# Designs tried in a protein design run: peptides against a protein of PDB entry 4GMN. Part 250

Target 1, 375 residues: chain A of PDB entry 4GMN
Amino acid sequence: RYANITLLALVTLASIGTDFQETLVKGNQGSRESPISAADEEWNGFDDADGDAMDVDQKSSSGEDQEEDYEEIDVKEDDEDDDDDSITSEMQADMERVVGADGTDDGDLEDLPTLRELIQTAVPQLIRLSNLPIDSDESLTIQSHALSALNNISWTISCLEFANGENANIHNAWYPTAKKIWRKTILPILEADSADLKLATQVTSLAWAVARVLHGETPTDGNPHRKFISLYHSSKQQAGGNSNSIEEPEDPFQGLGVKCIGVVGSLAHDPAPIEVNREVGVFLVTLLRQSNNVPPAEIVEALNQLFDIYGDEELACDKEVFWKDGFLKHLEEFLPKMRTLTKGIDKRTQPELRTRADEALLNLGRFVQYKKKHA

## One batch from the design tools (peptide; made by RFdiffusion4, then SolubleMPNN)

Design b2_p25_3_s3 (from b2_p25_3, 16 letters changed)
Fold by OpenDDE base, seed 4:
Structure b2_p25_3_s3 (fold): chain B 375 residues (1-375), chain A 25 residues (1-25)
Amino acid sequence: as target 1 above (375 residues)
Amino acid sequence: SMEYEREVARREQQRSLEESRASLA
């Protein structure tokens, strides 16, 4: 009886975390109707002169435009007022405020009472439930649901802008709680060295969400980056042996390998210890060198993490790791392989993977050019 | 959960791409 009530409460908290994201998203999309005049600073392309205009007489084959008369299926939106009682009017009001909040620095959430209760009241209980002794299938189910709820809340908060002091009130309120999730939930589960790949995937997802806010300020106690690198390698060894691999998630970006890369990349940001940065950087560059045996989604994630870690030349990791360990050479040697990899992705069957690979390829070209200019 | 992580990861990878582009400009 108590366990069923606890499970229902955990499912509800996981749903609240999801709905909270969806509404933050919708709110941020509505505010973007202000024309940010992107000053298209005309990137003056190089006047490379010598393009011999070979007049290829492309015969205009007049393909008959078959106007396929798409019958407007008048889909009557049946306004099923699904009273999805999940999003309270208070949650909606908090979300509208988060989207518009010029963050005050004091970590005060007086204006965000629902978010305050999630961080201060719900998360500490979820941390406790995630650390229950596993002595039954019921306790395992409770742990899984508590991790799911923590994951959803942590991911939602990680999607807020915190750059340039934006949402500073939320950041300052979340930061100590994120460190508690790391120390009390993530580290103990990683130390238990469970062969449960489902649990490993859940904790790795949560770790990524937390590390995306904490970055290089994530607690380095017990070298968690090495645990996630080890988990990456162990997951690949298991997938190669048993044909009953856990169904690779239908989304290539939801794989345990991608999640491990996302965690370790986030952990390696400044002000991470230079040795942590080096070990992660070497891991990521090694994936690119071994790209023939690495899923394309993991390559995309590894590239993005490398850009984020080494994009700033003023950081100690640029001189002490990127240049010292010769990463530019490996990125330059990978550029033609990335072009081949990206072109090999079918746009029809994997449109998202192709789009993200095209973006990562574009950024790789720019990054290599940038680093060559600043050498 | 997974669809949520998908949409989150998609946006933040888009943001990381925008930030990475801004750091390279």
Scores: peptide ipSAE 0.019, ipTM 0.595, DockQ to the pose 0.049; fails the geometry check
Fold by OpenDDE base, seed 1:
Structure b2_p25_3_s3 (fold): chain B 375 residues (1-375), chain A 25 residues (1-25)
Amino acid sequence: as target 1 above (375 residues)
Amino acid sequence: SMEYEREVARREQQRSLEESRASLA
């Protein structure tokens, strides 16, 4: 009985996270006249516009590890109200404010009460539930649902623009919580080294969502990038041996391999340690070199991550890794392979994969030309 | 980049919800 109520609450929180995202996506589409087709998101280089690198004044909030005794949310036995997967009016109002916020108002989360409660009240409980000892199928189910809810919330927040100080209030509220998810949920599960590929997929999806906000500020303790690289390789070894089709997800971009690439790519962004950046960059470039046995979706993701990591020539990783380790040569040598790979994708059976591969091929050509001009 | 990541995120959420719903059934 208690577990069923907990599971229902976790599913409801996961639903709320999804509904928030759908509202954000719809709101952002309403403000942009044309859906930027994935084909229109061309990598144009960084324009020499004075990107005031926001000195995010690292207010060293020495977060004292206040073991805040998270009060047990007294899950009131409120009635069998229908599975109304409907976004609440308060959630709509919060999302309309997030989408309409001129990035200039460092407005307190006071104006975003639902998002505030989600970050400050719900997420801490989800972290607790995701970190329970697994001693039963029930505890495993609770962990899975807590991870799903954290995943949905984290992905939703990761879809907000934070560039140029946009949504700075949300970023500032989320940032410590995202680090807490990383340290208290993601790292412990990765360290448990469970042979459970489902759990590994869930934690990797969550890790990607969290790392898309934290980037190179993601805690590097215990070298998590190496754990995700190891997980990538382990997942490939298991798929090759047992002809029990782990049902490749119908969406090629939801594969554990893609998720691992997304995580490690995000972890390698500035201000990541140069050695972390190097290990990830070498991993990604190695995938391109070995592309004959790599799923096309993983190649697309690896290319996008390489563009995002090494697009800025002012970053230390450009000189110390990209140029020093000769990545341009590998990217240039990969161009004809990428053309062959992309042409091999049937646009009728895999239209999305083809579109994304065509985009990544175009961007690869541009990126190689850009880097050759700035050499 | 971002629109795709949003669509991947949306699909990840939907899948996570479907998996969550399927685990309650």
Scores: peptide ipSAE 0.025, ipTM 0.640, DockQ to the pose 0.835
Fold by OpenDDE base, seed 3:
Structure b2_p25_3_s3 (fold): chain B 375 residues (1-375), chain A 25 residues (1-25)
Amino acid sequence: as target 1 above (375 residues)
Amino acid sequence: SMEYEREVARREQQRSLEESRASLA
């Protein structure tokens, strides 16, 4: 009886986290007339103003457009007005403020009462529930649901823009709570060294969401980057041996390997200790060198993490790791392999993976050219 | 990057919710 009420409350909190994310996505789409295709986030290197526009003469080859008569399949939008009144007027008002508010530097959530209660009241209870002694199947179920709710909330918050002081109030309110999730939920589960890959996947997803906000300010106690690298390798060893295929997630980007890369990449950002950055950078570059045995989604994630970590030349990690450890050579040598890998992905069966691989290939070319100019 | 990560996060959330709902049924 009490367990079922607790589980229902945890599912409800997980749903609230999802509903907030959907509202944030809808709110951001309303302000941008053009859907920036997921393909259009080109890695714009630092705008060095000396864009000598090489006039690439676009020879307009007039290909005769064969008018293939696309039969307009009149998909009746059944406007099922599902009045999914799941978003309270208070939640909607908070999300409209998050999308529209000039970032007040004050870490005060006075104007965001629902988000404040989520961070200050709900999350501390979820942390408590995730850190209960596991002594029964019921306690394991409670932990899993608490992790799911924490995951959803943490991912939703990690999808807010915090660059240039945007949403500074939310960032400042979340930051101490994110550190508490890390220290009280993530680290204890990682230290328990459980052979449970489901639990490992849940905690790694949560760790990625938290690390996407904390970056290099994530607590380095107990070398968590090494634990996630170890988890990455352990997950690969298990997949090779026993035919208990953990159902590979239908989405290649939801794999435990991708999540491990996302976590360690995020942990390696400035102001991470240079040795943490080095160990992660070497891990990521090693994946590219061994790309024949690495899933394409993990290669895409590893590339994106490398661009984000080593994009800025002013950072200590550029000189102390990127240049010292000769990463540019490895990235340049990987370009032809990435072209082959990307071309091997079928656009019809894996459109998302292909789009993300085409983007990562484009960005790799640009990144290599950028680093060669600034060498 | 951000939109794709949002979509991955959304799908993870939905799957986590579906697994959570299935465990309560």
Scores: peptide ipSAE 0.022, ipTM 0.631, DockQ to the pose 0.787
Fold by OpenDDE base, seed 5:
Structure b2_p25_3_s3 (fold): chain B 375 residues (1-375), chain A 25 residues (1-25)
Amino acid sequence: as target 1 above (375 residues)
Amino acid sequence: SMEYEREVARREQQRSLEESRASLA
């Protein structure tokens, strides 16, 4: 009875986190009158000023238009109107305010009561539940659900824009809580070194969501980047041995390898210690060098992380790591391999992976050109 | 980057919810 009430409350908190995210995505799409197709997110560098649109000499190779009849797979969205209106009108009103809020610097969430209660009341309880002694299958279930709820809340908050002081009130309220999740939930689970790949995947997803807000200000206690790099390598060794397929997630971007890359990439951002940045940068560049044995989704994520980490030439990591360790050469040598990799992805069976690989290939070309101009 | 990470996050949340719902069923 008590367990079922606790589980129901945890599922409800996890649902609240998802519903907030969907509202944020819809709100951001609504404010962008133009559907910026996910294909139009071209990496422009940080240097907005030199509008030298590199004339990509689109030599119009007259590829014969084979009108491949795209059979419109009428994916009947079975609108299972599961009218489980988990979105309270108050939550929706809070999300509408978050999407529209010019960030007041007041770390007081006075105008965001639902978000305030999530951060101040719910999250501290979820942290406690995620740290219960594991003595039963019931305690494992409670931990898993607490991690799922923390994951969903953390991902939702990580989808807010915090650049240029946007949503500063939410950032300021979340930041100490995010550090608490890291120190109290993530680190203890990583230190327990459990052979449970499900738990490792859950904690790594949560770690990525938290690290997407904290970046290089993520607590460096116990060198967590090395633990996630170790977890990456361990996950690859296990997948090769026992054909007890923990079914590789149908979505290639939900794999533990991608999540590990996302975490360590986020941890390597400024103001991360230069040695942390270097160890992560070397790891990411090493994946590109070994790309023949690396899943395409992990290559895409590793490229995106490299662009985000080393896109700014004013950062200490540009001079002390990127240039000093000769990363440009490795990226340039990887371009023809990336073209081959991207072309090898079937658009029919893996349309998203292909689109993201095409984007990452385009951005890799631009990034290499940018870095050559600023050398 | 960010829109993709939002979509990954959305899908991870949705899957985490589906797994959470399936574990309660």
Scores: peptide ipSAE 0.023, ipTM 0.635, DockQ to the pose 0.756

Design b2_p25_3_s4 (from b2_p25_3, 18 letters changed)
Fold by OpenDDE base, seed 5:
Structure b2_p25_3_s4 (fold): chain B 375 residues (1-375), chain A 25 residues (1-25)
Amino acid sequence: as target 1 above (375 residues)
Amino acid sequence: MLEYERKVARKENQKNLQESLESLA
């Protein structure tokens, strides 16, 4: 009875976390014409104010339109709009305030009561529940649901823009809590070195969401980047042995490998220690060099992380790692491989993977050109 | 990516909510 009530409360908190996330994206989409998640933004480079638009001579090769009669497979998306309108009017009002906030209010979360209660009341209890001694299947279930709720809340908050002082009130409220999740939930689970891939996937997803806000300010205690790199390698060894039992997630981007790349990429951002940045950068570049044996989704994520880490030439990591360790050469040598990889993805069976690979290929071309201009 | 994590998390949450409600009935 008490367990079931606790589980229901945890599931409800996890649902609240997801509902906030949907409202954020719908709100950001209302301000941005395209439903591009902040993670799907085409890397435009840094706008050098010198408007020499390179006339990309779009030589329209008149490819003969073979009218292949694409039978419009009317995939009736049975939009079972189970509009389970689980979004409370209070949650919607909080999200509208967050999305409409120009970051000018350094104030308390007074105007965001639902978010305040999530951060101040719910998250501390979820951290406590995720740290219970695992002595039964019931305690393991409680931990899993507590991690799920922490994951959803953390992902939702990680979708907010915090650049240029935007949402500073939310950032300031979340930042100490995010560090607490890292130190009290993520690190202890990573240190327990459990062979449980489900738990490893849950904690890695949570770690990515937390690291997307903390970036290089994520606590470096115990070299967590090396633990996630080790987890990446261990996950590949296990997948190669027992082809039978772990249903690879239907989505290639939900794989533990992608999540590990996302975590370590986020950990390597400024102001991360240069040695942490270097170890991660070398790991990511090594994936590109070994791309024949790496899932395409992991290559896409590794590229995006490399763009985000090394996009800014003013950062110490540009000079001390990117240029010094010769990363540009590896990226340039990878361009023809990326074109082959992207063309090898079937648009019919894996449309999302193909789209994101096409974007990552485009961004790789732009990034290589940008870095050559600033060499 | 985020939309898919949402769709998965929603389906998991709906399932878990239903299972939790059924366990309380």
Scores: peptide ipSAE 0.024, ipTM 0.661, DockQ to the pose 0.209
Fold by OpenDDE base, seed 3:
Structure b2_p25_3_s4 (fold): chain B 375 residues (1-375), chain A 25 residues (1-25)
Amino acid sequence: as target 1 above (375 residues)
Amino acid sequence: MLEYERKVARKENQKNLQESLESLA
């Protein structure tokens, strides 16, 4: 009886965390037509206004128009009217305030009562439940549901813009709680060194969501970047031995490998220690060098993380790691491999993976050109 | 990425919620 009530409460909190994410994305999409996956910001380059248009002579090779009659496969969008009735009017009002707040509203969490209760009341209980001794299948189930709820809440908050002082009230409220999740939930589970890949995937997803807000300010206690790099390698060794037992996630970006890359990339951002940045940067560049044995989704994520970490030339990591360790050469040498990899992805069977690979290829070209100009 | 995770997570959460409600009845 008490266990079932606890499980129901945890599932409800996980649902609330997911529903909150959708309305935040819908609210931001009202201003930008593209689904802001926070990973899908096309690196638009730095607008260096120096418009020396190199006239690339478009030799118009008049290739013959074969009108291949693309039969318009009328994909009936089954409008499953997902009854948006799961969102409380209070949650909707909180989201409208978060999305409609022009970045000048140093508002208090007093104006965000649902988010306040999630952060101040729910999350501390979820941390407690995720950190209970595992002595039964029931306690393991409670931990899994507590991790799912923490994951959904943390991902939702990580989709908010915090650059330039935007959402500063939410950032300031979340930041100490995010550090507490890291220290009380993530680190203890990582230190237990469990062979449970499901638990490892859950904690790594949560770690990524938390690290997307904390970046280089994530607690460095116990060298967490090395633990996630180790977990990455361990996951690959297990997959190579028993090809039959790991249901590859339907989404290639949901893989434990991608999640590990996302975590360590986020941990390497400024103001991370230069040695942490170097170890992560070398790991990511090594994946590109070994790309023949790396899933395409992990290559896409590794590229995006490299762009985010080394995009700013004013950061100490640009001089002390990127240039010093010769990363530009490795990125240039990877360009032709990335073109081949991207072309090898079937648009019909893996449209999302192909789109994100095309974007990462474009961004890699731009990034290499940028770094060559600023050398 | 996030939309597909959300759709899967919602379907799993709805299923888990229904199973949890049925276990309380």
Scores: peptide ipSAE 0.023, ipTM 0.648, DockQ to the pose 0.173
Fold by OpenDDE base, seed 1:
Structure b2_p25_3_s4 (fold): chain B 375 residues (1-375), chain A 25 residues (1-25)
Amino acid sequence: as target 1 above (375 residues)
Amino acid sequence: MLEYERKVARKENQKNLQESLESLA
C-alpha cells in the first residue's frame, strides 16, 4: 500500500517532468515564429471577365466499370484514449515565463512556482528514493521510478538556453541541485557496478541530462568519464557474446552507447581538466577510427560532441588537445567513411537516423574546413 | 533527440501510471 502510493507519486512526478518539457519546447518554437506580419492585402474582389467557353464535343465511350463491392472494413477506431496528460495551467504559465523571459530579468524563482517546487521539494525526495538500499523488487522499482522522474526533470531543464546569461535564475537554482543529483544519485549507482543494464541505461540517461547543464563543471571526483567509457565498452562486450536479443531500442539514439558518448562529451567541455578532455577526445576519435563496427547513431553523437567540445579556438583544449594530438587529421580521414556510412542508411526505414547522419556529415565537412583555415 | 526521449518517456509514464493505478485498485 505505501509503496504503491509512492510509486504513483513517482510516476506522476515523472509525467509532470515530461509535460514541462513539452511546454518549454512549444513555447520556444512559438517565439521563433516571428509573426510574419500578414500585411492586410485587401483581397480586392473577382472582376467578372466574360471569356467564351468553347464547345469541345468529345464522345467518351461507355466502359462498363464493374462495381467491385469494396467491403467497408469497419476499422474500429480503437479510441486510443489519448490520455492527454493535461499540462496544468500553472505549468503552462511557468513555461511561458521561462520562454518569454528576455535574459535581462533575473526574475526570482518566485515567478516560477511549479519549477521552484520541482527543484526545491520534489527533487530532494527523488534523490533520497533513488539512493535507498536495494533489498527487494519493490525497492528496485522505487529506484527505477525515482530515476525516471529525475531524468525527465533534468532533461527538461537541460533544454533551456543558459548561454550569455539566459535563464540565469533557473540555472542558479538548478546548478547546486544538479551537483547534488550527480554526487548523491549518479556516482553511488555507478560505483555499485551493478550488472543491471536497465539501471545502467537509466543512470546514464540522467547523467547526460545533468551533464548537459554542468558541462566541464560536473564533479570530477572518481573520474566519472572513465566509468562511462568503461560502461560503453562493457555494454559492447555483452551484446557480442549472448545472442539473446537485448531488443535494440527501436530508436537507435536511445542506446546505452549513444548515452555514454553524450555523457562523456558533455563532461569534456570547458572548464573540464585538460586530461579529462584529452581522454574523452581520444575515446571519441577512436570510435571514428573503428567506425566499421560502431552503430551509425553512436558515430553521429560522437561527431556532434567533437564539434561542441572543439568548436571554440580560444579554449585551452583546442591548442593542448585538438591540435597537439592531431585530431584534424583523423576527422579529415573519416570524411569519406562518413559519406559511405550516411549513404548506407536507408531513408525509408530509418528517416531520422539518415537526416541526422546527413547533418553530421555536412557539419564534419564545415568543421574540417574551419579548422584548416584557423591552423 | 529530445522529442524521441519525450515520446518514449510519455509512453513509459502512461504505462507506468496505468500499472500503478491498477495496483491501487
Scores: peptide ipSAE 0.025, ipTM 0.663, DockQ to the pose 0.225
Fold by OpenDDE base, seed 2:
Order: C-alpha cells, then sequence, then structure tokens
Structure b2_p25_3_s4 (fold): chain B 375 residues (1-375), chain A 25 residues (1-25)
C-alpha cells in the first residue's frame, strides 16, 4: 500500500514535470512561430558587426528533371490529439508568467507557485527517494520512478533560456537544487558502478538535464566527465559482446551513447577547468575520427557539443584547447565524411536523424568557415 | 531533442501511470 501510493505520487510528479515542459514550449512558441529548439537553430557563428555579405552566387545547375512519380501515400496522420487537458490552470498561469516576464524583475519564485513547490517541496523528496538503499525490487522501482520524476523536472527547467540574464529568478532558485541533485543523486549512482544499463541510462539522462543548466559550473568532484566517458566506452563494449538485445531505443537520439556525449559536452562548457574541457574535446574529436564505428546520432550530438563549446573565440578553451590541439584540422577533414554519412541516412526510415544530420553538416561547414576567418 | 525526450518521457509516464493505477485497483 505505501509503496503503491509512493509510486503513484512519483508517476504523478513525473507527469507534472512533462506537462510543465509542454506548457513552457507552447508558451515560448506563442512568442516565436517555429519550435526551433535552441539545439535546432542553425549555428551562424558570432555576427561580426562588419556585415560584408558575400553574395554567394548560387549558380543554378540545371540538373535533369527525372520525374519520379511519387505515389501520394495518403498517410492518414491519425493525429490522436489526446488533448490531455492535464495542465492545471496554475501551471498554465505560471508558464504565462515565465513567458511574459520581461527579464528585468529579479522576482522571487513567489509569482511561480507551482514551480516553487516543484523545486522546494517535490525535488528534495525525489532526491531522498533516489538515494534509498537498494535492498529490494520495490526500492529499485522507487529509485527508478524518483529518477524519472527528477529527469522530467530537470529537463523542463533546462528548456528555459538562461542566457543574457533571462529567467534569472528561476535559474537562481534551480541552481542550488541542481547542484544538490548532482551531488546527492547523480554522483552516488555513478560511483556505485552498477552494471544496470537501465539505471545508467536514467542517471545519464538526468545528468544531462542538470548539466545543461550548470554547464562548466557542475561540481567537478570525482571527475564526473571521465565517469561518463568510461560509461560511454563500457556501453559500446556491452553492445558489441552481448547480442542480448538491450532494446536499442527506437530513437537513435535516446541512446546511452548520445546521452553520455550530451553530459560530457555540457560539463565542458565555460567555466569548466581547461583540463576537463580538453579531455572532453579530445573525446568528441576522437569520435569524429572514428566515425565509421560510431552511430550517426552520436556524431550529430558530438558535433553540436563541439559547436557549443568552441563557438566563442573569447573563451579560454578556444585558445588553450581548440587551436592548441588543432581541432579545426580534424573538423575540416571530417566535412567530406559527414556529407557521406548524412547522405547515407534514409529520409523515409529515419527522417529526424536525417534532418538533424543535414543541420549538423550545414553547421559544420559554417563553423569551419568561421574558425578559418578567425584563425 | 527536447521534444523527443518529452515524447519518450510522456510515453513512459503514461505507461507508468497506467501500471500504477492498475496496481492500485
Amino acid sequence: as target 1 above (375 residues)
Amino acid sequence: MLEYERKVARKENQKNLQESLESLA
């Protein structure tokens, strides 16, 4: 009885965490027409104020009209819009306040009561439940659901813009809690070195969501980036050795490998220690060099992380790692491989993977050009 | 990426909610 009530409460908190994310995204979409996730924005480099727009004359090469008769497959999108009207009026009002808050008011979470209760009341209990001694299948189930709820809340908050002082009140409220999740939930699970790949995937997803807000300010105690790199390699060794189908996630981007890359990439952002940045940067560039044996989704994520880490030339990591370790050469040498990789992805069977690979290829071209201009 | 983690998290939450409700019945 108490277990089932606890499980229901954890599932309900996990649901609230996702519904809150929907409301954030719908609220942000109401102000910006296209749901370009900040990860789907084409990396244009930093605009130097000197707008010499080189007119790239697109010479229209008239390639021959092969009229391939595309049979209109009338895909009835059964948009089962399950309008799960589960969004509480309070959560909607909180999201309208987050979207409508001109980032000027250092306003306390007093105006965001639902978010306040999630951060101040729910998350501390979830941290406690995720750290229970595992002595039974029941305690393992409670841990898994507590991690799921923490994951959803953390991902939701990681969707907020915190750049340029946006949502500073939320950032300030979340930041100490995010550090607490890291130190109390993530690190102890990583240190336990469990062979449980499900648990490893859950904690890595949570770690990514937390690290997307904390970046290089993520606690460096025990070199967590090396633990996630080790987990990446261990996951590849297990997948290669045991034909026991761990159900590869239906989505390539939900793979443990992608999540590990996302975590270590986020951990390497400024103000990360230069040595942490270097170890991660070398790891990511090594994936590109070994791309023939790396899933395309991991290549896409590794590229995006490299753009985000090394996009700003004013950062110490640009000079001390990117240029010093010769990353530009490796990125330039990878361009033709990325074109081949991207073209090899079937748009019909893997449309999302293809789109994100096309974007990452475009961004890689732009990034290489930018870095050559600023050499 | 975020939309997909949401879709996965929703499917997992719906499944977990259903399983949790079934365990209470």
Scores: peptide ipSAE 0.025, ipTM 0.666, DockQ to the pose 0.245

